# Peptides against a protein of PDB entry 6DSZ, part 93

Target 1, 361 residues: chain A of PDB entry 6DSZ
Amino acid sequence: NYVVTAQKPTAVNGCVTGHFTSAEDLNLLIAKNTRLEIYVVTAEGLRPVKEVGMYGKIAVMELFRPKGESKDLLFILTAKYNACILEYKQSGESIDIITRAHGNVQDRIGRPSETGIIGIIDPECRMIGLRLYDGLFKVIPLDRDNKELKAFNIRLEELHVIDVKFLYGCQAPTICFVYQDPQGRHVKTYEVSLREKEFNKGPWKQENVEAEASMVIAVPEPFGGAIIIGQESITYHNGDKYLAIAPPIIKQSTIVCHNRVDPNGSRYLLGDMEGRLFMLLLEKEEQMDGTVTLKDLRVELLGETSIAECLTYLDNGVVFVGSRLGDSQLVKLNVDSNEQGSYVVAMETFTNLGPIVDMCV

## One batch from the design tools (peptide; aimed at target 1 G317 V318 V335 Y343)

Design b2_p30_2_s2 (made by RFdiffusion4, then SolubleMPNN; from b2_p30_2, 13 letters changed)
Fold by OpenDDE base, seed 5:
Structure b2_p30_2_s2 (fold): chain B 361 residues (1-361), chain A 30 residues (1-30)
Amino acid sequence: as target 1 above (361 residues)
Amino acid sequence: MERLKEALAEMEAAGDPSLFSELLAKVEAA
């Protein structure tokens, strides 16, 4: 009986950065199929702290900090619809990952969405939103004292949601989503009423966006609103202001992931299907009344990396490139370009051994 | 180009200088 020690998965399918181990520690969390890896960022690089086995493939992994928490909590949803909220606790050398809350959010009725599972958290930590099935938006209210994650569904009229996010700076939890209908792709907003368990009309909509609009980025205050990324264009809308750019460079390959660099949403990283890394810049204009408005959008090519499944900015121009198809990388963004015009330098490479072919011998 | 360089410089300046300090020093020396 050769116990072939099943090789640990190496393909990255998600990554997040935050303060999970403590308020002071900067952490990188990496999802590799059923495995969660927790790192602390140090002077020497990424220090492994803990690995956690999950009961299913990790489909959603998000850090969030409810009011009164000193550090971030971790929301995980698996492909089997097991949801949990995890907390890191350390007592001396003993490290425990505590489940604060858990639940199964599977519905008996519904068509699983073709674009897969989407999980989002309200920036004010009022709720978690899940797009699991066509024509349904699942809400998990966030309550501190509840160990059981209870969910309810709100019906969406829009059956084909492409992407969805919670907006910032909204009195009520507000979603912004790209959807497709027979007339094309559109952007819409809804307020989510926890009390009534229904959608109210959101602050704005944008009909007839780019046909290949695929991603929504919620922009923090002071800008607010959302960025919509397509194949040919990047657009911004906040209800009052609309701005669109169509940089020729993004037409060459589809943008597949993004990550916010700054807390104020002034800079974002974008990765495409060819492994090109871009910076999206939001240029501000300060009005005479002290209000900040978006002046312009710019896209700049940084360089080439492994094809990113996920990106996360760490600190000091260091980016983790989580790759499913290739090796994951820790890269430095340099202020000055090299002779080839690249601002990207690979510092560390994490070998991806590919899919574990379960050779049943 | 100038705005990208400014942005990258601001990102470095806003960071905790202790993070990655030794790793970056090794990469620059190579």
Scores: peptide ipSAE 0.699, ipTM 0.962, DockQ to the pose 0.845
OpenDDE base, seeds 1, 2, 3, 4: peptide ipSAE 0.698, 0.695, 0.697, 0.698; ipTM 0.962, 0.961, 0.962, 0.962

Design b2_p30_2_s3 (made by RFdiffusion4, then SolubleMPNN; from b2_p30_2, 14 letters changed)
Fold by OpenDDE base, seed 5:
Structure b2_p30_2_s3 (fold): chain B 361 residues (1-361), chain A 30 residues (1-30)
Amino acid sequence: as target 1 above (361 residues)
Amino acid sequence: MELLKEALQKMQEAGNPELFSKLLAEVEAK
């Protein structure tokens, strides 16, 4: 009996922060291939609480809080198109991960998108959106009483979606996406009608964005709108205001991940392919009528880390750097830079033993 | 620089001071 103790995967392919174990606990959730690791943030650092094996590689992992839930629920989609909504339940010392809902969202017909699986949740928890296949947007309505995740497809005219997010502050669920056509890359919005199972015209569009525009960040209220990250530029649009910056520092390496620091979307972390960590700052201007508008965008180099596959701000200037290619890190952002101009200090390093070659024997 | 410093300060001030408190103390002591 060769108990091949399957070495636990160490490469991180996703991370999220929220309140999953309780309303009060701050959690870090880490996806390592088929494994979900759940940590509680404590005074001592990350305390492991539970590890969960998933039926496939985790492709999407998002926390969300439906109206009337005291804590976050976890949406997971696997690379095999198994979707589930998970709840943490503790009863004394007994810890259970409950599947509230599940479903397979695979289509028999469709070209899998070359840019991979995208999963997004409406900020008001009305639906989950999935870009799985070219020319299709899959919608999973969020209903509390439904144990079966039912999905439907809406056709997208835009066949080559690069990234997509739900916008904040929209009366109807509204997506914002970067797409490519023969004329270049563009940003468009659509309202998603659950009733009619179709797209309606969204509030705005931006044609001819940067050719390498790769990421959409939905910005919370009061700003609203979206940030578009390119190779050379960062742009903001909310329908009324457009702003673009082209900071030379981002041109050196492609930004590959981002994470929102503040609930109001005033600050974001950006990671590039060289392991540089940036802060994107949204400068606000308060108008005389009490409206908040975006005054400017700034990008500041914080320092260097492992090459991030994912970033998540925890608390107290502590960031988890999830790495697929290198060691994952827990880093501190300092207020003052060191002698090298870095604001980043590594606190903990989590050794990456590389890809587990699943030798299918 | 000032905006970044202010941002970083606000991040620390807005946090739960108990989180990472011991770990941070260990890092500062090195």
Scores: peptide ipSAE 0.652, ipTM 0.954, DockQ to the pose 0.843
OpenDDE base, seeds 1, 2, 3, 4: peptide ipSAE 0.651, 0.642, 0.648, 0.646; ipTM 0.954, 0.953, 0.954, 0.953

Design b2_p30_2_s4 (made by RFdiffusion4, then SolubleMPNN; from b2_p30_2, 16 letters changed)
Fold by OpenDDE base, seed 4:
Structure b2_p30_2_s4 (fold): chain B 361 residues (1-361), chain A 30 residues (1-30)
Amino acid sequence: as target 1 above (361 residues)
Amino acid sequence: MELLKKALQEMLDSGNPELFKKLLEAVAAK
């Protein structure tokens, strides 16, 4: 009986940065199949703090900070539809990951969406949204005192949602999503009523976006709105302003992941299927009334990395490149390019031993 | 290019200078 010591998964399928261990600590959290790794960013680099085994593949991993919390909480949803909210507690040398709330959000009836599980959190921490099944949007109200995650479904008329996010700066929780119908791909918004458990008309829509529009980025205030990433174009819409760019460089390979660099949403990292790393820049225009509007969008090639499954900016120009197909990396962004025109330098590489093929024996 | 350089500089200037400090020094020394 060869107890194949199941090698720990090395392929990264998610990463997030925030303040999970304390208000002051900067953390990197990495999802590797059923494994959650927690690191603290230090002067020396990433210091491992805790590893947590999850009962199922991590499908969603998001940090959020409800009003009155001193540090971030972690929402996890597994591929088996187990949801939990986790809190880090340290008492001296004792480290505990506490489940603040949990629940199973599986429905008995529904077609699992082909684009997989999407989980999003309202920026104001009013709710969690889940796209698990076609034609349904699941809502988990966030309540501090509730240890049981209760969910309800709202019917979506749009059966084929490609991506969805909560928008910033909305009086009511508002989703923005790309969907496909027989006429093509479109962007729509809905307000989510917790009270009535229904959708209300959102502030804007954009019909007939690029056919390969695949990602929604919610943009924080002061810009607000959303960025839509396609194969050939990047578009911005906030209800009042629409901008589109079609930089030829993005046509070469599909953008597959993104990460916001700064809280104001002026800069994003983009990764494509060839391992190219880009910066998306939002140029601001300050109006005479003090309002800030988007002047222009720009995409700049930074360099090449491992093929990113996920990206997260840490600090001081350091980016974690989480890779499923290759080695994960810590890379540094430099102000000046090297002789090859690259702004990226690899600092650390984390060996990926490949997919653990669950050989069903 | 100028916008990118400015953006990159702003990113570096806004951070906690202690984070990755030693690692960055070690990389620069190679």
Scores: peptide ipSAE 0.667, ipTM 0.954, DockQ to the pose 0.838
OpenDDE base, seeds 1, 2, 3, 5: peptide ipSAE 0.665, 0.666, 0.660, 0.663; ipTM 0.953, 0.954, 0.954, 0.953

Design b2_p30_3 (made by RFdiffusion4)
Pose (drawn by RFdiffusion4):
Structure b2_p30_3 (pose): chain A 361 residues (1-361), chain P 30 residues (1-30)
Amino acid sequence: as target 1 above (361 residues)
Amino acid sequence: SEEIEEAFSEELDEEEFWEELEEALKEKAE
């Protein structure tokens, strides 16, 4: 027999922003399935540079540039457990994606977990963290000689884990995650020590959270902490400091995705399965000692995009809406809510044949 | 196509733009 592609996969599973082509090259990297798309934000709008294709299902896609690098290094993990670090190199008149490092990191003894694979990267590029199998947190230290991507497993006493994030602004690599056991689910803190290959007691106390907490947000350096998005209550956790708001405006649909807007983290974008688009706020309270603190949380609806699996703010009040169940599109957010109450205006839609349930000729 | 080009060629102070959007949300909630 023989199989050909009549149409590339159009559903968007992942999208990230960063400086990948050069420095201050606002790149939008869209992950379909086996395809990877790279764009440069120009005055025209989204203009592509190179659409590559891999022999795997892109499951983790993150950007970073470690200590003393020219441009961000891209990291990709295949669902069949193929890990690689890539680098856009336009040295010549052509374009080549050099593979700085690669290595298969499948464990012969783990069970894939509910909520699938999670790929997290250290705030200061100390390591790559993986959550492939239950009870096994895999660490991949980041240096130069680790070109044949080597790795080692730590053990995780917490068996059922929902979402994991690296915390910003800590003495060393620290992890914040939501896990489940009997008696509801909780949030616990750990420290990753890649010198002894162990877990150390985390920075702060283990708190009880909402029963349906589904997302953890890594809050940047000026504030520090973690934001946990459940079904009905949005909570902020940072050591002893703790804030939460529970607007009934949210419970109608589960919040699925989040995206950081400002570098400060004062503004965030949220998405519903009903197709909404929220703005999560961390309002500031600059005090007498020239320091900045955080006072409250406020969520107010912006309008509605399409159902988003990915979410990314690009530039000049524009957000790329990566839709898996429908057309992905481009959106302009305006201060003046011109028509109705929707601060959201569609600019461009991308044909997504969506989940093809049935068909005929 | 012209609107998209205008949106990306527009010069915005993004801190001021986001503060004005936050204030507009708060006034609308009142």

Design b2_p30_3_s1 (made by RFdiffusion4, then SolubleMPNN; from b2_p30_3, 9 letters changed)
Fold by OpenDDE base, seed 4:
Structure b2_p30_3_s1 (fold): chain B 361 residues (1-361), chain A 30 residues (1-30)
Amino acid sequence: as target 1 above (361 residues)
Amino acid sequence: SEEIRKAFSEKIDEEKYLEELEEALKKEAE
């Protein structure tokens, strides 16, 4: 009897930072296939606190803080369309991960999208949005008292959504998405009516964006709007202001992930397919009325890391580089570059043993 | 590692640190 000790998955397919264990704790949450790892960021480094097995591959993992919650809740959607909202509870030495709500959000009708599952949360925690199937946008209203996650679908005329986010600072929940049609790629916005269960016209649209526009970043206030990342260009739009840059450095490799560094959305980490790490900078201009507007966009090379599947800024200039294809890393951003002009130093590397081939023997 | 401990033990003013980094990046690009 060969007890094949099933090796734990090492490939990272998602990571998020927030305050999950307490209001004061900074946590790193890492998704490794069906496994959720929870760490506390401490003065001594990452301290593991809990591992959780999920009923399927984690496809979406997002922290959110509804009004009146002292700490973040965790939304998870699996590749089997099991959705849950998790809460961390600690009572002395007893640690429990509590399911506050759950549901299956699978539809019997619909074509699963080729670009996979997208899950997003409204910044005001009014709803969760899911792009699971072409031509459908699923909405899960967030209600504190509901243990059962109920969802409804809204039809999207745009069948080929590339990426979607909720915008910040919108009176109604508003999505911004890149979609493809026969004429190219475009950006559109919709307001989501929970009451009427329909889309209303959003505040803006941008037709004929870059052909390879692949990611939407929702920008928080005071800037608002969205950043659209392409292969050759990065654009910003908020309905009133449009900016575009085409830095030659991003043409070398496709940007595949991003993470917001600061709460105001002035800085983002970008990772490409070559493992290059960039800082996207939003240069602000303060108006006489105290409003902040976007003056310019800049992309600066920080250095090289493992090829990121996900990035998350922790604190103290420490970034977790979650890698699916390579080793995950903890890296330090330095203010001073090294002799090679790199601002990135690898502090710790987590060996990726590759995909656990479930050899069903 | 001692390097990790040092990196995490330093209570950095995040905003100041990020500003300094931004300034450094901008200067190198000029």
Scores: peptide ipSAE 0.577, ipTM 0.931, DockQ to the pose 0.899
OpenDDE base, seeds 1, 2, 3, 5: peptide ipSAE 0.570, 0.556, 0.571, 0.551; ipTM 0.929, 0.926, 0.930, 0.924

Design b2_p30_3_s2 (made by RFdiffusion4, then SolubleMPNN; from b2_p30_3, 11 letters changed)
Fold by OpenDDE base, seed 3:
Structure b2_p30_3_s2 (fold): chain B 361 residues (1-361), chain A 30 residues (1-30)
Amino acid sequence: as target 1 above (361 residues)
Amino acid sequence: SAEIRAAFSAKIDEEEYLEKLEKALKEEAE
């Protein structure tokens, strides 16, 4: 009897931090192919709480908190276009992951985008946006009473979207996206009308951004706007203010992931293809009228880690480095550099045994 | 590990800690 110990997938393809198990608990959620791992961050470290098998590779995993919810809900989209909203429910020792809503969002018509599936949630939890196919933006309205995730498509004139996010602080749900056309890469915004099921003109656009602009970061209030990350430059735009930096250090390797450290969006972690970990700093300027504006952007090298597929700041200067290509890590950010000038110390390493093809039995 | 326990057991003021880190990073870059 060869107990084929089905090796669990070890390659991380997504991670998020939030309050999923309770309002008070800090959770780390890790996507490993079809497997979702749920941890609680404790004084003793990461405590495993639950593992959930998904019917397909997890392509999108986002926490969100609708108005009136005490804790975060989890949106998952699989590579097979199965969408669900999950809730953690504990009753004594009984732990259940319940499906609040589900649906299949696959279209019969459309070219799957080369940059893969993008899923985003409006910060005000009005909708989920999905870029699944070229020239289409799928919208899932978020309604508390709807157990069936119904979606509709809005046509995008921009066929080659590189990245897209919902902006903060917008009266209507507003997307900001980088797209490519024959003239180069550009940034554009659209308001999303749920009523009319169409795009309206967004608050701003920026034509002719860096040719390798690859990521959009939506910045919370008070700054608002977005950060656009390229190969050579990092830019900020909020409709009123534009700022660009071109730190030489980022030219050495492509930034591939990011994570917001602060709720106010003053600090971000950036990871590149060489496993370098950076801190992106938004320097504030307080105006005489009490408004906070962006003064400057800085990028500082923290140190080296495994090549991150995803990053998430936990607490106490601890960062989870989710790696697909290498070992995932828990790292500590120190206020003092070590002898090598690194502010990063690996505390725990999670061995990546490579892509385990989950044999769907 | 003792290091993990030390890292997670410290109830650090996150903002103060990150400010110290930011300061250190800026000072090294100067």
Scores: peptide ipSAE 0.546, ipTM 0.917, DockQ to the pose 0.881
OpenDDE base, seeds 1, 2, 4, 5: peptide ipSAE 0.504, 0.533, 0.540, 0.512; ipTM 0.896, 0.913, 0.912, 0.906

Design b2_p30_3_s3 (made by RFdiffusion4, then SolubleMPNN; from b2_p30_3, 10 letters changed)
Fold by OpenDDE base, seed 5:
Structure b2_p30_3_s3 (fold): chain B 361 residues (1-361), chain A 30 residues (1-30)
Amino acid sequence: as target 1 above (361 residues)
Amino acid sequence: SEAIREAFSAKIDEEKYLEELEKALKEEAE
């Protein structure tokens, strides 16, 4: 009996950073197909804590902290529409991953969207939103006592959603999304009514954005609003203020992933299809009334990495570059450039052995 | 033109899909 030791998947398809093991620990969670790897971030590097097999390919992986939780919970959605909320529990040397809630969120009727599964969590942890199918937005209310993830659908008139996020600082859960219609790409917002199970008109919209607008970044307070990333432009809108930049350097390759560096949303990492790593900087202007407004946007080329599927800032200028196509990396961001003008230094490289075709025999 | 027929077919397919979604949403709400 040759136990074909099924080679563990090495291609990274998602990564998140937060406080999953404890309130104090900084964790890196890595999704590799059906496998979840949990690390503690230390001064010496990544310490492996646990590996978890999931019942399917991880499509969504998000950390969130409901009110009154001491540490983050993990939401996972699989490509087969199995949803769960996971909690880390340690009792001495025993480490358990507890399923707090689970459910299947597959619909009988729905065309799977071409851009794949999108899962988002309201920053105030009121709900999870799922774009699974064209013309539907699925809502999972977050209730502490509910072990069964119940969802409902809201009709979304915009059939071709490109990306969607929940906004910060909204009284009601508010989504911001890029969609395409016959007239082009647009940005719209909706408030989500849990009570009425419907969309209400959101605070703002922006018609006729860049034709290749592909990503929405929700910006936390004090700025609020959203960043829209295109092929040629990066725009900011918060309902009151609009700013756009078109840095020539981003035209060379499509930005495919992002991660917030600063909790206040002052800086974001951007990765493109060529493995270039950028910093997006939000320049603040403090007004006399103490309000903080966005003054300008800047993009700086930091250097080159493996082609990122996902990026996550850890701590102290260390970034995990999760790669599907290449080797994943830990990289250090330096204040000063090297002789080649790069601010990026590879600290550790994790060999990608390629797509392990799970031959389910 | 073939392009017009494709565009009409796509619209008809979209309308049918929306009708199916509306029916499904109604059945989920009942």
Scores: peptide ipSAE 0.394, ipTM 0.828, DockQ to the pose 0.008
OpenDDE base, seeds 1, 2, 3, 4: peptide ipSAE 0.374, 0.393, 0.390, 0.390; ipTM 0.823, 0.827, 0.829, 0.827

Design b2_p30_3_s4 (made by RFdiffusion4, then SolubleMPNN; from b2_p30_3, 10 letters changed)
Fold by OpenDDE base, seed 3:
Structure b2_p30_3_s4 (fold): chain B 361 residues (1-361), chain A 30 residues (1-30)
Amino acid sequence: as target 1 above (361 residues)
Amino acid sequence: SEEIKKAFSEKIDEEEYLKKLEEALKKEAE
């Protein structure tokens, strides 16, 4: 009887950093297929706290903090459209992951989008948005007392959404998305009315963006707006200001993931398909009225890592590089370059033993 | 590793550290 010890999945398909275990703890959460791994960032490194088995491949994993919560909650959506909101509870030595709310958000009718599942949370925690199907935007209202995640659909005229985010600093929940039509790729915004269950006109749009525009980054206040990442260009728009850069260095490989370093959105990590790690810098200009505007965008090469599926800045210049195709890494960003001109040093490598075998049990 | 312990044990001023990195990156690009 060879007990084939089913190898735990090692390929990372998502990672997030936040305060999930407590208000004071910094956590790294890693999605490995159906497994959620929870770590605490400590002076000694990553301490494993809990592993959680999910009933399906984790497709969305987002931390959010509703008003009046002392710590972050975790939203998970599986590839089988099971949604849940999880809370960490510790009672002495007993550690429990509590499902605060759950629901199945699968529709009976709809074409699953070719670009996969997108899940986003409004920065003010008013709703969760899901792009699951072409021409539909699913909304899950966030209510504290609701144990059942109820969703409704809003029809999108734009059938081919590439990426979508909620914007910061909006009176109503506002999405910004890249979509493709026969004329090319465009950026549009919509306000989401929970009451009317419809879209209203958003604050701005940008027609005819780069043909390979693939990612939307919502920028926090004071800048607001969004960054659009393309193959050749990075653009910023907030309704009042537009700025575009086309750094030659990003043309070599497609940017595939990003992570915000600063709470104010001044710095972002970018990872490409070659495992290059970049810093995207938002240069600020302070106006005479005390308003902060974006002066410029810069992209700087930090170094090389494993090909990132996801990136997350922890603390102390430490970045977790979650890799699906290669080994995941803890890397240090150094203020001084090494002999090769790299600002990145791998501190720890987590061996990826192979592709995520979907064990269909 | 001692390197990991050093990296996590040194409480840095994040903003100062990242600013130094940004300044270093800027100098190499000039």
Scores: peptide ipSAE 0.564, ipTM 0.927, DockQ to the pose 0.881
OpenDDE base, seeds 1, 2, 4, 5: peptide ipSAE 0.557, 0.557, 0.557, 0.551; ipTM 0.925, 0.925, 0.925, 0.923

Design b2_p30_4 (made by RFdiffusion4)
Pose (drawn by RFdiffusion4):
Parts: sequence; structure tokens; C-alpha cells
Structure b2_p30_4 (pose): chain A 361 residues (1-361), chain P 30 residues (1-30)
Amino acid sequence: as target 1 above (361 residues)
Amino acid sequence: SSELEPLHTDKPTLTSATPPPDTYDDIVIP
């Protein structure tokens, strides 16, 4: 027999922003399935540079540039456990994606977990963290000689884990995650020590959280902490400091995705399965000593995009809405809510044949 | 919302998207 592609996969599973082509090259990297698309934000709008294609299902896609690098290094993990670090190199008149490092990191003895694979990267590029199998947190240290991507497993006493994130602004690599056991689910803190290959007691106390907590947000340096998005209550956890708001405006649909807007983290974007688009706020309270603290949380609805699996703010009040169940689109957020109450205006839609359930000729 | 004001700059607003070419290269990894 013989199989050809009559149409490339159109559903968007992942999208990230960063400086990948050059420095201050606002790139939008869109992950479909086996395809990877790279764009440059120009005055025209989204203009592509190179659409590559891999022999794998892109499951983790993150950007970073470690200590002393020219441009961000892209990291990709295949669902069949193929890991690689890439680098856009336009040295010549052409374009080549050099593979700085690669390595298969499948464990012969783990069970894939509910909520699938998670790929997290250290705030200061100390290591790549993986959550492939239950009870096994995999660490991949980041240096130069680790070109044949080597790795080692730590053990995780916490068996059923929902979402994991690396915390900003800590003495060393620290992890914040939501896990489940009997008696509800909780949030626990750990420290990753890639010198002894162990877990150390984390920075702060283990807190009880909402029963349906589904997302953890890595809050940037000026504030530090972690934001946990459940079904009905949005909570902020940072050591002893703790804030939460529970607007009934949210419970109607589960919040699925989040994106950081400002570098400070004062503004975030949220998405419903009903197709909404929220703005999560961390309002500031600059005190006498010239320092900045955080006072409260406020969520107010912006309007509605399409159902988003990915979410990304690009530039000049524009957000790329990566839709898996429908058309992905481009959106302009305006201060003046011109028509009705929707601060959201569609600029461009991308044909997504969506989940093809049935068809005929 | 006034919270959207700092998100606007003097740069051109993004209005369109150029489609990618029909052809592409494979990334081969041993």
C-alpha cells in the first residue's frame, strides 16, 4: 500500500514566542503535528521564514537562550520520546536548522500519566525538566558537552501529578506542582539538586488548593510565586503570602490555557472551552521603600475568540489565537470596547479543518 | 479597558498573514 498527505495538519497544538531568527526578531512558532512553522512579526503581519518538518509528534515546544548565547535555542520533544535542541542559522543565503543536541529519553519502566507529557525549562536555563511517567521526574542538565542528550531520573513520591512549573527567583532550581492523592489534591514544593540527583524540601509550605486545579503559572521575577487556575477560584501562592478571587463568571467553563502578557506578569490572558478570553490582573502597590508588591487579583472578561489550545500575545495589542477545535485566528485588543462589550476584534482567520469526525465524496 | 492601554505602541498594527510555502525540508535526526 502507499500513503500520502493530501492536506497538512491544520490544528494548532502549541505556539510559543521568542527571539529565534535573530535578536529582537519577534518569532511565532506554531506546532501542528509533525510540522513546525516559524514566523517573523513584521509590519505586514505574520510573514514566515521557514516551515520545517520533523519525524515526530511535537509534544513539548519551549524557547530559551542560556547563559551567554546569541539567540534563543529551541527545544522539542516527540511524543515517542525524541528530544532535540535546535538553532536557526541563516549564516548563508539559505536557512538550516542545526541540531545542537539530541537524544531519546524513553524509560523502559514508566506509565504515562493523565494530563500527558509536561516539559518545563529552568528560569535561568539550568536544566530541562520532564514529567513523562507517573512518579518519575526526569532531569536533563544543560551544559555544552551534553550534545548526546543524557538524562537521569529522580523519583517522585507524589504519584498523580497535574501540572508542574519551575518557580522564578529562588536560591536554586525549585519546582511547584499540583498533585492528587486521597483527600483532595494539593500543591507541594521541591528543589532539584543536579549535583546529588535528589529532591530537597521546597521553599514553602504545602497548601491545600481547589479540587479541580488544572494549571500552574510561573510568575516572573519582580513578584515571584505561582498562580494556580482551578475551575472556580484563581489563587496566588508565594511562601506565606496568599491571595485568591472566586468570580462566578468563570465556573461556566473550565479555563484551559494561559499566556503571559507583560514581562512583569501584571497581566495574563486566559481561555475558556466556551471560547472566552479573560485578562487576569496582578495589580501593583509601590510602597515607600521604592519596592513593588502585589495587592490583589482581578479578572474581567475581554470578549471571545475561538476555542484556544494555545495562546500568545505578539506585539502592539495583538494576540495569536491558536485553535485546535476550530480556525486559528489573529486578534486585536482595543482599549475602547467599540461594539457591544467585546474588546476583541478579529483580524485574520486560518483555515482549520478541525477534528474531522466524518466525511463523504 | 484601561488595562489595555500599555499594550499599544507606535508600531504598525498586525492585520494579515502571509501563508507559508507549499514546500518544506525535513529535519533528520539519527

